# Peptides against a protein of PDB entry 3ZOQ: the designs that were tried, part 38

Target 1, 223 residues: chain A of PDB entry 3ZOQ
Amino acid sequence: QLLQDSWWNQLKEEFEKPYYQELREMLKREYAEQTIYPDSRDIFNALHYTSYDDVKVVILGQDPYHGPGQAQGLSFSVKPGVKQPPSLKNIFLELQQDIGCSIPNHGSLVSWAKQGVLLLNTVLTVRRGQANSHKGKGWERLTDRIIDVLSERERPVIFILWGRHAQMKKERIDTSKHFIIESTHPSPFSARNGFFGSRPFSRANAYLEKMGEAPIDWCIKDL

## One batch from the design tools (peptide; made by RFdiffusion4, then SolubleMPNN)

Design b1_p12_8_s2 (from b1_p12_8, 6 letters changed)
Fold by OpenDDE base, seed 3:
Structure b1_p12_8_s2 (fold): chain B 223 residues (1-223), chain A 12 residues (1-12)
Amino acid sequence: as target 1 above (223 residues)
Amino acid sequence: LPDPLLTGSDLP
């Protein structure tokens, strides 16, 4: 099966729907004719690293990085050895100011994913050098369903919503059960308008502790 | 996990 059991039980019906079959056929053409990121085997890495039952925190991104070797199927994350993008640098600056973590020598957020941080983009593929090139092709319907099944889960989730694009998903989240952390986006164009000083990492851990759950170790070790 | 775009074997 395409996904591990806990996600498959929640999402299997989506993969049978016409919109996803059309998306799949489009992606087959795109990967054959263009350079597409991430690697096709890495598209669902966010769901591979973090099971449906293990999700503690969700961080929403827009679409993958569109440069060579960058995207690894996790929002905001880059493969080891890749220069940290500006937004990711700002995430690490806030992490340092919030909870005292050192700036890591790489940009991989896999350690967060393995602890229950779902690093989900709303669009899961992109053409090389063409930001948002796969917007409106069907990914948003699948990722909306991912948000919906998490919202329906009895065990609470923390949603971190940076910027307007992510915040538009708030209407799909049952705020009677789930916690939302909102700020401006970590982008250099918006970070100084509310992202810096928002302390999303300590706030997320405070909610986890209140729920009787283990906090996230947000500090990333050097490789 | 198999590549759903290359193999298609796990998709209905």
Scores: peptide ipSAE 0.024, ipTM 0.672, DockQ to the pose 0.028
Fold by OpenDDE base, seed 2:
Structure b1_p12_8_s2 (fold): chain B 223 residues (1-223), chain A 12 residues (1-12)
Amino acid sequence: as target 1 above (223 residues)
Amino acid sequence: LPDPLLTGSDLP
């Protein structure tokens, strides 16, 4: 099966639907004809690293980084050895100011994913050098379903929604059960308008503590 | 996990 059991039980029906079959056929063509990111084996890394039951926090991105070697199937994350993109640098600046973590010498957020931080993009693939090139091709329907099944989960989730695109998903989240942390996007174009000083990391941990759950260790060790 | 596009494992 494509996904681990906890996610498969929630999402298996989506993969049988016509929209996903069409998406799959499109992706086969794209990967054959174009340079597509991430690697096809890494598309579902967010779901591989963080099980449905283990999700504590969700951080929504739009689509993968479109440069060589960057995307690793996790929102905002880059593979080790890759220069930190501007938005990620700002995330680490906020992390430092919020809870005192050192800025890591790499951009991999895998340590967050392994602790229950679902690093989900709404679109899971992109053409090299062409941001949003796979927008409106079917990924959004699948990722909306991911949000829906998390919203339906009894155990609360914390959704961190940076910027308007992510915040559009708020309508799908049962705010009677789940917590939402909203700010402007960490992008250099918007970070100074509310992302900096939003303290999403300490706020997320405060909710986890209130729920009687272990907080996230947001600090990332150097490699 | 195997490549879902190559293996077809993304379908039930």
Scores: peptide ipSAE 0.031, ipTM 0.703, DockQ to the pose 0.030
Fold by OpenDDE base, seed 4:
Structure b1_p12_8_s2 (fold): chain B 223 residues (1-223), chain A 12 residues (1-12)
Amino acid sequence: as target 1 above (223 residues)
Amino acid sequence: LPDPLLTGSDLP
């Protein structure tokens, strides 16, 4: 039976394709034989928190954090009680400098997701301690389709593309209709080369206001 | 969103 869901309507055809079935079978083996992150129930958290129709902003990541208890199924986000990774710390530093938000005492970005910020990784799973271990296994084809269906949406979207990996997706985005915010990655290796001072949060809100939409409350409250 | 990986029989 067809489920009434905004993402399901956009992606149901992908789930029936051979590549996804092969990915699914691979993931079944991986989760059975290895420690895989995030928890299998959290793989699609980005889509759970932010419906297709509610997407206002997209922030692309590469793959999940590969340490215990970190990955939350949302790009750059970590579960409460987890030490903030260096890239996330830099995101909060830029947030503070951009719009004056205090640095939160946790790293959960769920409040952004609930407001329409799709926190999407291009690869949605990873082996413990092995960054990019699930690269090239089929996730990229699905997440490319997610970008495609958002690009095809009539209501404009703001894409925040940090670093070269995310910026490679720009070719899939109709820039006549959608807005792009680009900078270097928030990683300590690249943040000083353009991420700091890029002001992605105020710029995103400026676009939202121009479109007549409510801005994102980017400030994160302490838990 | 239905999780295509989370069928009762597919849970690791």
Scores: peptide ipSAE 0.033, ipTM 0.700, DockQ to the pose 0.029; fails the geometry check
Fold by OpenDDE base, seed 1:
Structure b1_p12_8_s2 (fold): chain B 223 residues (1-223), chain A 12 residues (1-12)
Amino acid sequence: as target 1 above (223 residues)
Amino acid sequence: LPDPLLTGSDLP
């Protein structure tokens, strides 16, 4: 099956719907005719690394990085050996100031994903050099459903919503049950307007502790 | 897990 059991039980109906079949056919053509990121095997990495039941924190991104070798199917994350994008550099600066972690020598957030941090983009593919090229093609409907089934989950989740695009998803989240951490985006264009000093990592861990769950080890080891 | 685009065998 396409996804592990916990996600498949929540999402299997979406993959049978016409919108997803049309999206899939479009993507097959795109991957055949164009350079598309991430690799087709990495599209669902966020769901592969973090099961539905193991989700503790959600960090929403927009769409994948559109440069060679960057995207690995996780929001904000880049493959080892790839230069850290400006937004990711700012994330690590805030991490350092918030909880004292060192800046890692790579940009892979896989260690967060393995601990229950769902690193979800709202759009899961992009054409090389063309940001938002796959916007409005069907991914948003699937990723909205991912947010919905997490919102419906009995065990609470922490949603970290950086910037207006992510914050637009707040209406889909049951705030009586789930926690939301909001700030401006880590982008150089917005980080100084509220992202820096927002302390999302310590705040997320404080909520996890309040819930009786193990905190996230946000510190990333060098490779 | 199989490639959803290349194999497609696990998708309806």
Scores: peptide ipSAE 0.025, ipTM 0.660, DockQ to the pose 0.028

Design b1_p12_8_s3 (from b1_p12_8, 7 letters changed)
Fold by OpenDDE base, seed 5:
Structure b1_p12_8_s3 (fold): chain B 223 residues (1-223), chain A 12 residues (1-12)
Amino acid sequence: as target 1 above (223 residues)
Amino acid sequence: VEEPLLTSSDLP
């Protein structure tokens, strides 16, 4: 099966729907005719690293980085050896100011994912050099369903919503059960307007502790 | 203003 059991149980019906079959056919053409990121084997990395039941925190992104070797299938994350993109650099700056973590020598957020931080983009593929090229092709319906099934989960989730695109998903989140942390996007164009100083990492951990859950070790070790 | 973000290519 495409996904591990916990996610498969939540999403298996989606993969049988016409919209997803159309998306899949589109992707087949795209991967054959274009350079598409991430690698096809990495599209669902966010769900691979973080099971449905293990999700503690969700960080929503838009779509993958569109440069060579960058996209890792995790929102904001880049493969080791890849230069940290500006938004990711700002994330690490805020991390340092918030909870004192050192800035890592790489941009992989896999350690977060393994602890229950679902690093989800709303669109999971992109053409090389063409941001949002796969917007409106079906991914949003699947990722909306991911948000929905998490919202429906009894065990609380923390949703970190940076920027307007992510914040558009608030209406899908049951705030009677789940907690939302909002700020401007970590992009250099918006970070100084609210992202810096928003302290999402300590706030998330404070909420986790309040709920009797283990906090996230947000600090990332050098490779 | 937002940046494009990273994801993988699993074709299910």
Scores: peptide ipSAE 0.033, ipTM 0.671, DockQ to the pose 0.106; fails the geometry check
Fold by OpenDDE base, seed 3:
Structure b1_p12_8_s3 (fold): chain B 223 residues (1-223), chain A 12 residues (1-12)
Amino acid sequence: as target 1 above (223 residues)
Amino acid sequence: VEEPLLTSSDLP
């Protein structure tokens, strides 16, 4: 099956729906005719690393990095050896100021994913050099369902919503059960208007502790 | 301005 059991049980009906079958056929054509990121085997890495039951925190991105070797199926994350994009650099600057972590020598956020941080983009594929090229093709319906099934879960989730795009998903989140951390986007164009000093990492851990859960080790080791 | 990752809005 496409996903591990916990996510499959939540999403299997979506993969049988016409919209996803149409998306799949589109993607087959795109991967055959264009350079598409991430690698097709990495599209669902966010769900592979973080099971439905293990999700503690969600960080929403828009769509994958569209440069060679960058995207690895996790929002904001880049493969080791890849130069850190500006937004990711700002994320690490805030991490350092918030909880004292050193800035890592790589940009992989896999260690967060393995601890229960779902690094989800709303659109999961992109053409090389063409941002938003796969917007409106069906991914948003699937990722909305991912947000919905997490919102319906009884065990609380922390949603970190950076910027307006992510914040548009707030209406899908049951705030009677789940917690939302909002700020401006880490982009250089918006970070100084609220992202810096927002302390999302310590705030997330404070909520986890209040819920009786283990905090996230946000500090990333060098490779 | 918020844009897809690694777009003009992601650049300094």
Scores: peptide ipSAE 0.039, ipTM 0.685, DockQ to the pose 0.246
Fold by OpenDDE base, seed 1:
Structure b1_p12_8_s3 (fold): chain B 223 residues (1-223), chain A 12 residues (1-12)
Amino acid sequence: as target 1 above (223 residues)
Amino acid sequence: VEEPLLTSSDLP
């Protein structure tokens, strides 16, 4: 099966729907005829690293990085050895100011994913050099369903929504059960307008503790 | 100085 059991139980019906079959056929053509990121085996890495039941925090991104070797199927994350993109650098700057973590010498957020931070893009593939090229092709319907099934989960989730694109998903989240942390996007174009000083990491951990859960170790060690 | 390529994830 495509996904681990916990996610498969939540999403298996989506993969049988016409929209996803059309998306799949489109992706087959795209991967055959174009350079598409991430690697096809890494598309669902966010769901592979973080099971449905283990999700504590969700961080929403837009779509994957579109440069060679960058995307690894996790929002904002880049493979080791890849230069940290500007938004990711700002994320680490806020992390340092928020809770005192050192800035890592790489950009992999896999350690967050393994602790229950779902690093989800709303669109899960992109053409090389063409940002948002796979927008409106079906991914948004699947990722909306991911948000929906998490919102419906009894065990609370913390949603970190950076920027307007992510914040548009707020209407899908049951705020009677789940907590939302909102700020401007970490992009250089918006970070100084509210992202810096928003302290999403300490705030997330405060809510986890309030819920009786173990906090996230947000600090990332060097490789 | 090389200007970094702006990715879609860097867009607000």
Scores: peptide ipSAE 0.025, ipTM 0.680, DockQ to the pose 0.436
Fold by OpenDDE base, seed 4:
Structure b1_p12_8_s3 (fold): chain B 223 residues (1-223), chain A 12 residues (1-12)
Amino acid sequence: as target 1 above (223 residues)
Amino acid sequence: VEEPLLTSSDLP
């Protein structure tokens, strides 16, 4: 099966639907004819690293980085050895100011994913050098379902929604059970308008503690 | 000088 058991039980019906079959056929053509990111084996890395039951926090991105060797199937994250993109640099600046973490010498957020931070893009593939090239092709319907099944889960989730695109998903989240952390996007174009000083990391951990759960160790070790 | 945007997520 495509996903580990906990996610498969939640999403298996989606993969049988016509929209996903059409998406799959489109992706087959795209990967054959174009350079597509991430590697096809890494498309569902967010779900591979963080099981449905283990999700504590969700951080939503839009679509993958479209440069060579960058995207690793996790929102905002880049493979080790890759220069940190501007938004990620700002995320680490806020992390430092919020809870005192050092800026890591790499951009991999895998350590967050392994602790229950679902690093989910709403669109999971992109053409090289063409941002949003796979927008509106079916990914959004699947990732909306991911948000829906998390919203329906009894165990509470914390959703971190940076920027308007992510915040549009708020209507799908049952705020009677789940917690929302909102701010402007970490992009250089918006970070100074509210992202800096928003302290999403300490706020997320405060909610986790209220739920009786272990906090996230947000600090990232050098490689 | 800002670095080039590497994803659509970098846009506001």
Scores: peptide ipSAE 0.026, ipTM 0.680, DockQ to the pose 0.471

Design b1_p12_8_s4 (from b1_p12_8, 9 letters changed)
Fold by OpenDDE base, seed 5:
Order: C-alpha cells, then sequence, then structure tokens
Structure b1_p12_8_s4 (fold): chain B 223 residues (1-223), chain A 12 residues (1-12)
C-alpha cells in the first residue's frame, strides 16, 4: 500500500469508491499525455511525512505549484534549490516577525511536515502552467475526507486557514475539539490585509502548549 | 514515495 497504515485505515474505503477510481484513471491519462505536477511519486507526500496520528497542525493549500520542479506534494513548499514563490516568501516574513526565525535559503517545509504539520492541498495535482486544472476532478472529495477524519479524531488538531478557499472548510471542522487560526492568504495580493501580523506560528504553539503537546520548531535550517 | 502513477499498482 502507498500510504502509512494510520492514513490507510482512515482512507482505504475512499480508494475503493467510484469517484476515486475515476480520478485515478483520469490521472493516468493526464500523466501520460500532459506534464503533471508534482511527480506522481510525490502526490501523497503530505500523508507520507505526517501520519494521521502525528498530525498536530494542518495548513491548507489550494493546488500544487504548476512550474517545473516546484511542487513536492506539500502545500506552499518547494523543493530545495527552487526559488521561493511569493506566498512562501511572505510566510517566512511572517515567521520571522512572529517568532524571530531567520529566512531560510530554501523553500522546503519538510521539517514542518516531519513534526506533525500536515501541509495539505485540497487538490493534489495540476497540469503544467494551468493553475486549478484538476479542480473538481475528485481530489476535493478525498481531501474533504482527510479533513473529516481529522475533525473526528479525539486528539485536537490546529487548522491554519489562510484565505477564503481554505476557510470554506471550516464547516467540516468540529470547533468543540479543534482550533482554527484564520487570516488572509499570504499571497502578495492579500498578505497586507491581515496575514502579516496574524502570528499563526506562535498562536499554534500556544495552543499546542495548552494541550500539553510539544510545540513546533517552525524555524527552518539552511541547507 | 514509491513509483510513478502509470500502473494500477502505483496508487492505493
Amino acid sequence: as target 1 above (223 residues)
Amino acid sequence: VEEPLLRGEDLP
């Protein structure tokens, strides 16, 4: 099986459903006929790096970066050696202002993922140069289920919801158990309207500490 | 992180 046991147990029924089989067949065609990102081996990296049980924080993205070599299956993250996209740069600026972290010389958020930050896009693939090209093809149903099973989990989760697209998922989150941190999106078009100064990193850690959990080391080391 | 999505065995 592709996924860790903890996620497999939560999602195995989805993979047998017609919608996912149709999605899978579509993806097979797309990867054969088009340039699709991320690499097919990296589609589920968010789930690979962060097990169901280890999730402490969820950061929702929309869909992968659609440029060559960028997407690595983690929301907002780019492979080492790839220029940091504008939204990611703003994330690091807020990180610096929030908790004093240095701006890393790369854009990989794998260190967050390994600590329990689920870096989930709602759509997990994209056609080269065509943002949202795989919207409405079935990914949203699977990723909604991911949100649902996390919402149903007894152990609390912190959901960081940047922008309206992510915030539309609030209705799926049991706020009696889980915490939500909301702001505008880190995009240059919206960051100055509330993302900057929102201090999501310190706020997330404050909730973790309140729950008796280890905080996230949000600071990213240079490579 | 396993193999490319080309065959039935490549996905769950």
Scores: peptide ipSAE 0.023, ipTM 0.650, DockQ to the pose 0.033
Fold by OpenDDE base, seed 2:
Structure b1_p12_8_s4 (fold): chain B 223 residues (1-223), chain A 12 residues (1-12)
Amino acid sequence: as target 1 above (223 residues)
Amino acid sequence: VEEPLLRGEDLP
């Protein structure tokens, strides 16, 4: 099956819907005719690394990085050996100021994903060099459903919503059960308007501790 | 875990 059992149980009905079949056919053409990121095997890495039941924190991104070798199916994350994009650099700067972590020598956030941080983009594929090229093709409907089933989950989730695009999903989140951390986006264009100093990492851990859950080790080891 | 959305046989 395409997904782990816990996610499959939540999402299997989506994959049978016409919109997803149309998306799939589009993707077949795109991967055949264009350079598409991430690798098709990595599209659902966020769901592979973090099971439905293991989700503690959600960090929403827009769409994958569109440069060679960058995207690894996790929001904001880049494969080891890839230069850290500006937004990711700012994330690590905030991480350092928030909880004292060193800046890692790579940009892989897999260690977060393995601890229950769902690094979800709203759109899961992109054409090389063409940001948002797969916007409005069906991914948003699937990823909205991902947010919905997490919102419906009894066990609380922390949603970190950086920027207006992510914050538009707030209406889908049951705030009677779940926690939301909002700020401007880590992009150089917006980080100084509220992202820096927002301390999302310590705030997330404070909520986890309040829930009686283990905090996230946000510090990333060098490779 | 690597589970491809598109397998080789699914590509046109």
Scores: peptide ipSAE 0.021, ipTM 0.638, DockQ to the pose 0.032
Fold by OpenDDE base, seed 3:
Structure b1_p12_8_s4 (fold): chain B 223 residues (1-223), chain A 12 residues (1-12)
Amino acid sequence: as target 1 above (223 residues)
Amino acid sequence: VEEPLLRGEDLP
């Protein structure tokens, strides 16, 4: 109820706007006619796990994984029992090198979300096997508003922006209040060009400590 | 067919 209330107060006006109504109608057709991920109940899991007030860190993704059983409504995260995608494997490799965490036997980042890490994709749905199939349909306007209301928040936020797509959102972030950690994307195609060795986890915790906040326990326990 | 974004759990 508190999680729902805090985000609702920030976003309720968006859900009444024509663009979101059109997006909703599009999604109704897509879920009826195609296999869409994640499950419709999981679309807003990032907001369900992390309230507006509890956000400490934001990690931006592009769109959900498009394979069966993968997407769980959190950027980069996969459901337990699902093989870790290449980018997620690289995230865990950097986590291990950065702060010494063991590689978990699953890919769920729910423990981060519960600690105030908003795992937000800019596009929140995808067709099976068709990456970016829901790009430009309205999600970006809503997720831009999510970034905006966080940027307007008095309590500071740390934005982790991996790759060019996420970094395009920098212009929406008030850097007089908020902190940005940037590197190349964890994808195998870009990780060696700056993601590895970027140490985003220790850097984020250093800023949290400077702000007088509890650090994130980034280490993920096996299931 | 479940209509997305209609249930409470489909909204923030």
Scores: peptide ipSAE 0.019, ipTM 0.615, DockQ to the pose 0.035; fails the geometry check
Fold by OpenDDE base, seed 4:
Parts: sequence; C-alpha cells; structure tokens
Structure b1_p12_8_s4 (fold): chain B 223 residues (1-223), chain A 12 residues (1-12)
Amino acid sequence: as target 1 above (223 residues)
Amino acid sequence: VEEPLLRGEDLP
C-alpha cells in the first residue's frame, strides 16, 4: 500500500534536505552491513496505514523493537505470532480496564492504524539488539516535522504521550487546537505510577465525539 | 513513484 498524497504534500521538502539524504545514505549502509529493524519496506508503515488527512489520534513511541520479527513499523505494535512485549501487555491490560476489551491473542495494532491512529516512533529504525542505535541520525528531525504539520492542521488531533520521551514533544503541539493525553509509560517500570487507570482510550474517544468524529474501535479481534 | 513515500520500498 502506497502512502496517500496527503503525506507527500506535507513532507516532500524534508526528503530533499541534506539531513535526510545523509540519513538515507546511513540507512543504506546499515541495512547492507547490519541487521536492521523493521524491514526496509515497513519503515513508513505508520504513514502507509494512516494518511495525513485521516489522522485522528497519535501515539508516540521511541524507536522500534530490536528483536527478530517484532517491529512492524508501528509504535508498540508487533507482528502476529510474536509474543507481546511487556509494555504492550500493559497497554492491553489498560484497554481492558478502561473500556472492557478482551486481550487479543496477538500484538498487531494495524486495526488502530487503519482507523486513524498514527502509531509513530520518533526514530524509525534500530539495529538488532541495540536500542536507540539510530538515535540522533536524522529521524527525529523528520518525525518532528510530522508532529509539526499535524499541529498546524486545522482539523484537531489527539496526542497520546506516554512517558517523558513522548511528553518532550508537547512543546511542538498547539494545545489551543489539539488535545493531549499524558501519563507515565506503559513499561513495567512505570505503569503503576500513572499509566494504569489513565484511561487513554475512553478519553480519546470522548474527545473524538466532542469533535463530531467517529470514535476509535480500540478492541482488537483475535486472529 | 521514485520518492520515499511513493516507492514500494522505503530504501532503494
């Protein structure tokens, strides 16, 4: 599935900039010489599944899962058949407590993406077994631009910002127009400090309804 | 068609 023209119109200037050309050259070397996740075809899956115009909710992650077969190009999401990572398990626990959804037998969040939930990592690639190995190489500038163009969009967006890293992006968001849902990160190290009971899913849907938009069906069917 | 968002693969 190709990206919608809406994202191209917003980001085309970025791809011509030196920083992105340097990033691209770096990535070409990395994918040739190292095991990099996700698959190169999946790097922009968040933009593939959710057009610029269709974004209703943004969920920010840091960088992709760095284990084999995990990363799907969507924040927090894992491919079917992959064991749910601890943070994702906690997301589903909160989902169950918040709005009564059953815990799915897989970790794919594609159904959210298809409904307008932009599952964006700030860094879109990682070396196998090396978290944040591609930090500071140019991705953050592109993903900052993604946040910026969404913030500039007239149609309101809901930003779900779990943990400090995501919350650092709050300064880029026009809070006079857009809604922010903040809590601690779903990680086992932080979830009990505010993520559990934060009810981000019902709160997001409440904002969507207030805007006159269809709510997200957050419940995920088994495969 | 050749640009990152329009190509089938994100890297050449």
Scores: peptide ipSAE 0.023, ipTM 0.625, DockQ to the pose 0.028

## One batch from the design tools (peptide; made by RFdiffusion4, then SolubleMPNN)

Design b2_p13_1_s1 (from b2_p13_1, 6 letters changed)
Fold by OpenDDE base, seed 3:
Order: structure tokens, then C-alpha cells, then sequence
Structure b2_p13_1_s1 (fold): chain B 223 residues (1-223), chain A 13 residues (1-13)
């Protein structure tokens, strides 16, 4: 099977649907004819690192970084040794101001993922140098289903929704059970209009503690 | 301790 058991039980029906089969055929062609990111083996890394049952926090991104060696199948995250993109730089600045973490010497958020932070892009692939090139091809339907099954889960989830694109998913989230943290996007074009000072990390941990769960260790150790 | 960048085994869907 494609996914670990907890996610497979939630999503197995999606992979048999026509929309996903069409997406799969498109992806096969794209990976054969174009340079596509991330590596095909990394497309579902967010689900591999964070099981359905282990999700504590969701951070939604739009689509993967489209530069060489950047995308690793996790929203906002870049592989070690890769220059931190501007939005990620701002995320770390807010992390430092919020809870005092040092700025790491790399951009990998795998340590968050392993603690239950689902780093999910709404679109999971992209052509090199062409942002949003795989928008509207079927990924959004699958990732909407991921949001839906988390919303239906009895154990509460914290959704961090940076910017308008992510906030459009709010209608899919049962706010009677789940918590939402909203602000402007960490992009340099919007960060000063509400992202900075939003303190999403301490707020998320406050909710986790209220639920009797272990907080996230958001601080990232240098490599 | 270091960040573990090991990727799980995965088959392209």
C-alpha cells in the first residue's frame, strides 16, 4: 500500500477514484517529460512523517518550492544545505520572537513533522521554475479530503492558516472541535501586516496543553 | 542529536 495504515484507512478510497487516476497519469507524464519537484519518492512525505493519529498541528502551504533541491514534500521546509527562502526566514524570525528559539543553520522542518506537525501543501507537485503549474490538476481534491478526515477526527487538531489561500480551507474545519490560528502570510509582502507578532507557536502549544497533550518542541537544532 | 533526514520507503502512486 502507498501510505502507512492510519492514513491508508482514511484515504484508500481516494486513490481508486477517477480524479486521482487522471492525476496519476498526468504526473507520470510530467515526471517523464519535465523536471518536477519534489522527487516522486518524497511527494507524500508529510503523511509519512506524521500519521493520521499523531497529527497535532496542521500548517498549510500552497505548492512546493520550484527551485533545484529545495522541496522535500513538506510545506515551507527545505532540504539541509539549501538557502532558506524568504517566507521560511520570516517563520524563523517569528519563532525567535515568539518563544526564543535560535535561528537554525538549515531549513528542514522534519523535526516538527516527527512531533505531529502535518506540513501539508494543498498542491503536492510543481514544475521547475513554474509556481502553481500543477494547480487544478487533482491534488486539491485529495488534500481537501485530508483536511476533511482530520476535521472529522474526534481528537482535536490545531490548524495554522497563514494567508488567504490557507484560510479558504476554514469552511472545511469543524471549529466546534478544532482550533484555528490565523494570520497574514509569512511572505515578505504580507508578514508585517499581521504575521509578525501573531505568535502561532506559543498559541499552538497553549492549546495542546489545554487538551492535556505534550507541546511541540518548535526549536530546531543546528546540523 | 541531529535532525533525521532519512526518508521512509515509498512507492510512487
Amino acid sequence: as target 1 above (223 residues)
Amino acid sequence: DEVDESQPSFMFP
Scores: peptide ipSAE 0.020, ipTM 0.526, DockQ to the pose 0.035
Fold by OpenDDE base, seed 2:
Structure b2_p13_1_s1 (fold): chain B 223 residues (1-223), chain A 13 residues (1-13)
Amino acid sequence: as target 1 above (223 residues)
Amino acid sequence: DEVDESQPSFMFP
């Protein structure tokens, strides 16, 4: 079984579909012939750390970091010991300004994932040094289904959608029962146009409190 | 031309 039970029950039919079988065969070739990130065992880390039932917040990314040792199978997250990428640095700057958290000495967001923050990329693999190299190969269909089954869930979810790519998924979200937090992307090229000052962390916690749920401890401890 | 802030080149320079 590829996924834990809660996600498997929601997604098992996808893995039997031709598109995923074709994707899987493509990935086998890619991992054999190229350097692909993340490690094949880490591809579904977002679903491993955060069960379907435990999802409180979703943060959508595009595709994994394509540098050595960076990708952790979680959107925006990097393994400990890895230099924080510019977008992640801006995320932490907003976190500090929003709710007063210190800037951590690492870039791992695993602590968020373990609390119910689904850190999902729309594309889950990438070739070394080749951004978007696995775009349009089938991942988007699976990750769309992930969004769909969360949208269909009765228990509300908070979707944090940074930038146009993530915001394109809004049409798949039932806003009558789920909450959307939108801003420009944390990238240095867009952060000053709306991301900074958007206060997504406090806003997410406000929604959680309104629903009677425990807020996320967004502050990340040093390692 | 409007810069696409969602492009990986802007996320992972």
Scores: peptide ipSAE 0.024, ipTM 0.638, DockQ to the pose 0.176
Fold by OpenDDE base, seed 4:
Structure b2_p13_1_s1 (fold): chain B 223 residues (1-223), chain A 13 residues (1-13)
Amino acid sequence: as target 1 above (223 residues)
Amino acid sequence: DEVDESQPSFMFP
């Protein structure tokens, strides 16, 4: 099995469905013929770092960064040594203003993932230099199911939905059970319209504390 | 476009 047990129990039926088999065959061809990101071994890193049972917070992205060495299978995150993309820089600016964290010298959000922050893109692969090149190929159906099974979970989840694309998934979330933090996207095109000052990190921790759960240590140490 | 990282010019300025 390609996933750890907690996610496998939730998603195993999806991997047997025709849509995923077609997606898999497409991906085999894509990875063989073109440069695809992230590395094939990193596609499900969000699920590898954060088990189904350990999810506390979900942050939705669209699709992976499409430049060399950037994507590591986690939304908004970049591998160490990679220049922080503009949206990620704004995320760290808000983090600093919200809860006083220093801006790290790298862009890896693995420490968040290990604490229960599911950094999920709705599309999990991309061709080099071609944003949304794998849109509509089957990933969205799988990631919708991921959202669905989290919504169905008894233990509450906090969904952080930055921007319109992520907010379109709100209809799949049981808001009587789960918490949603919404704002504009951290992109320079939209951050000043609501993302800055939205304080998603302190708000998420406030919800966690209300639920009797340990807060996330959002501060990221330098490497 | 809402997401600047979707544009090559923003990804590789």
Scores: peptide ipSAE 0.029, ipTM 0.647, DockQ to the pose 0.182
Fold by OpenDDE base, seed 1:
Structure b2_p13_1_s1 (fold): chain B 223 residues (1-223), chain A 13 residues (1-13)
Amino acid sequence: as target 1 above (223 residues)
Amino acid sequence: DEVDESQPSFMFP
């Protein structure tokens, strides 16, 4: 099956729906005819690293990085050896200022994913050099369902919503059960307008501790 | 040497 059991039980019906069948056929053509990111085997890495039951925190992104070798199927994350994109650099600056972590020499956020941080983009593929090129092709319906089933989960989740695009998903989240941390986007265009100083990492851990859960070790070791 | 961003500039404040 495409996903591990915990996610498959929540999402299996989506993969049988016409919209996803159409998306799948589109993607087959795209990967055959165009340069598409991430690698097809990495599309669902966020769900592979973080099971449905193990999700503690969700960080929403828009779509994958569209440069060569960057995207690895996790929002904001880049493969080791890849230059850190500006938004990711700002994330690490805030991480340092918030909880004192050193800035890592790479941009991989896999260590967060393994601890229960779902690094989810709303669109999971992109054409090389063409940001948002796979918008409106079906991914948003699937990722909306991911948000929905997490919202319906009894065990609380923390949603970190950076920027307007992510914040538009707030309407799908049951705030009677779940916690939301909002700020401007870490992009250089918006980070100085509220992202810096927002302290999302310490705030997330404060909620986790309040719920009796282990906090996230946000600090990333050098490779 | 320029690093690509996923989000277009028009979506930012």
Scores: peptide ipSAE 0.025, ipTM 0.619, DockQ to the pose 0.407

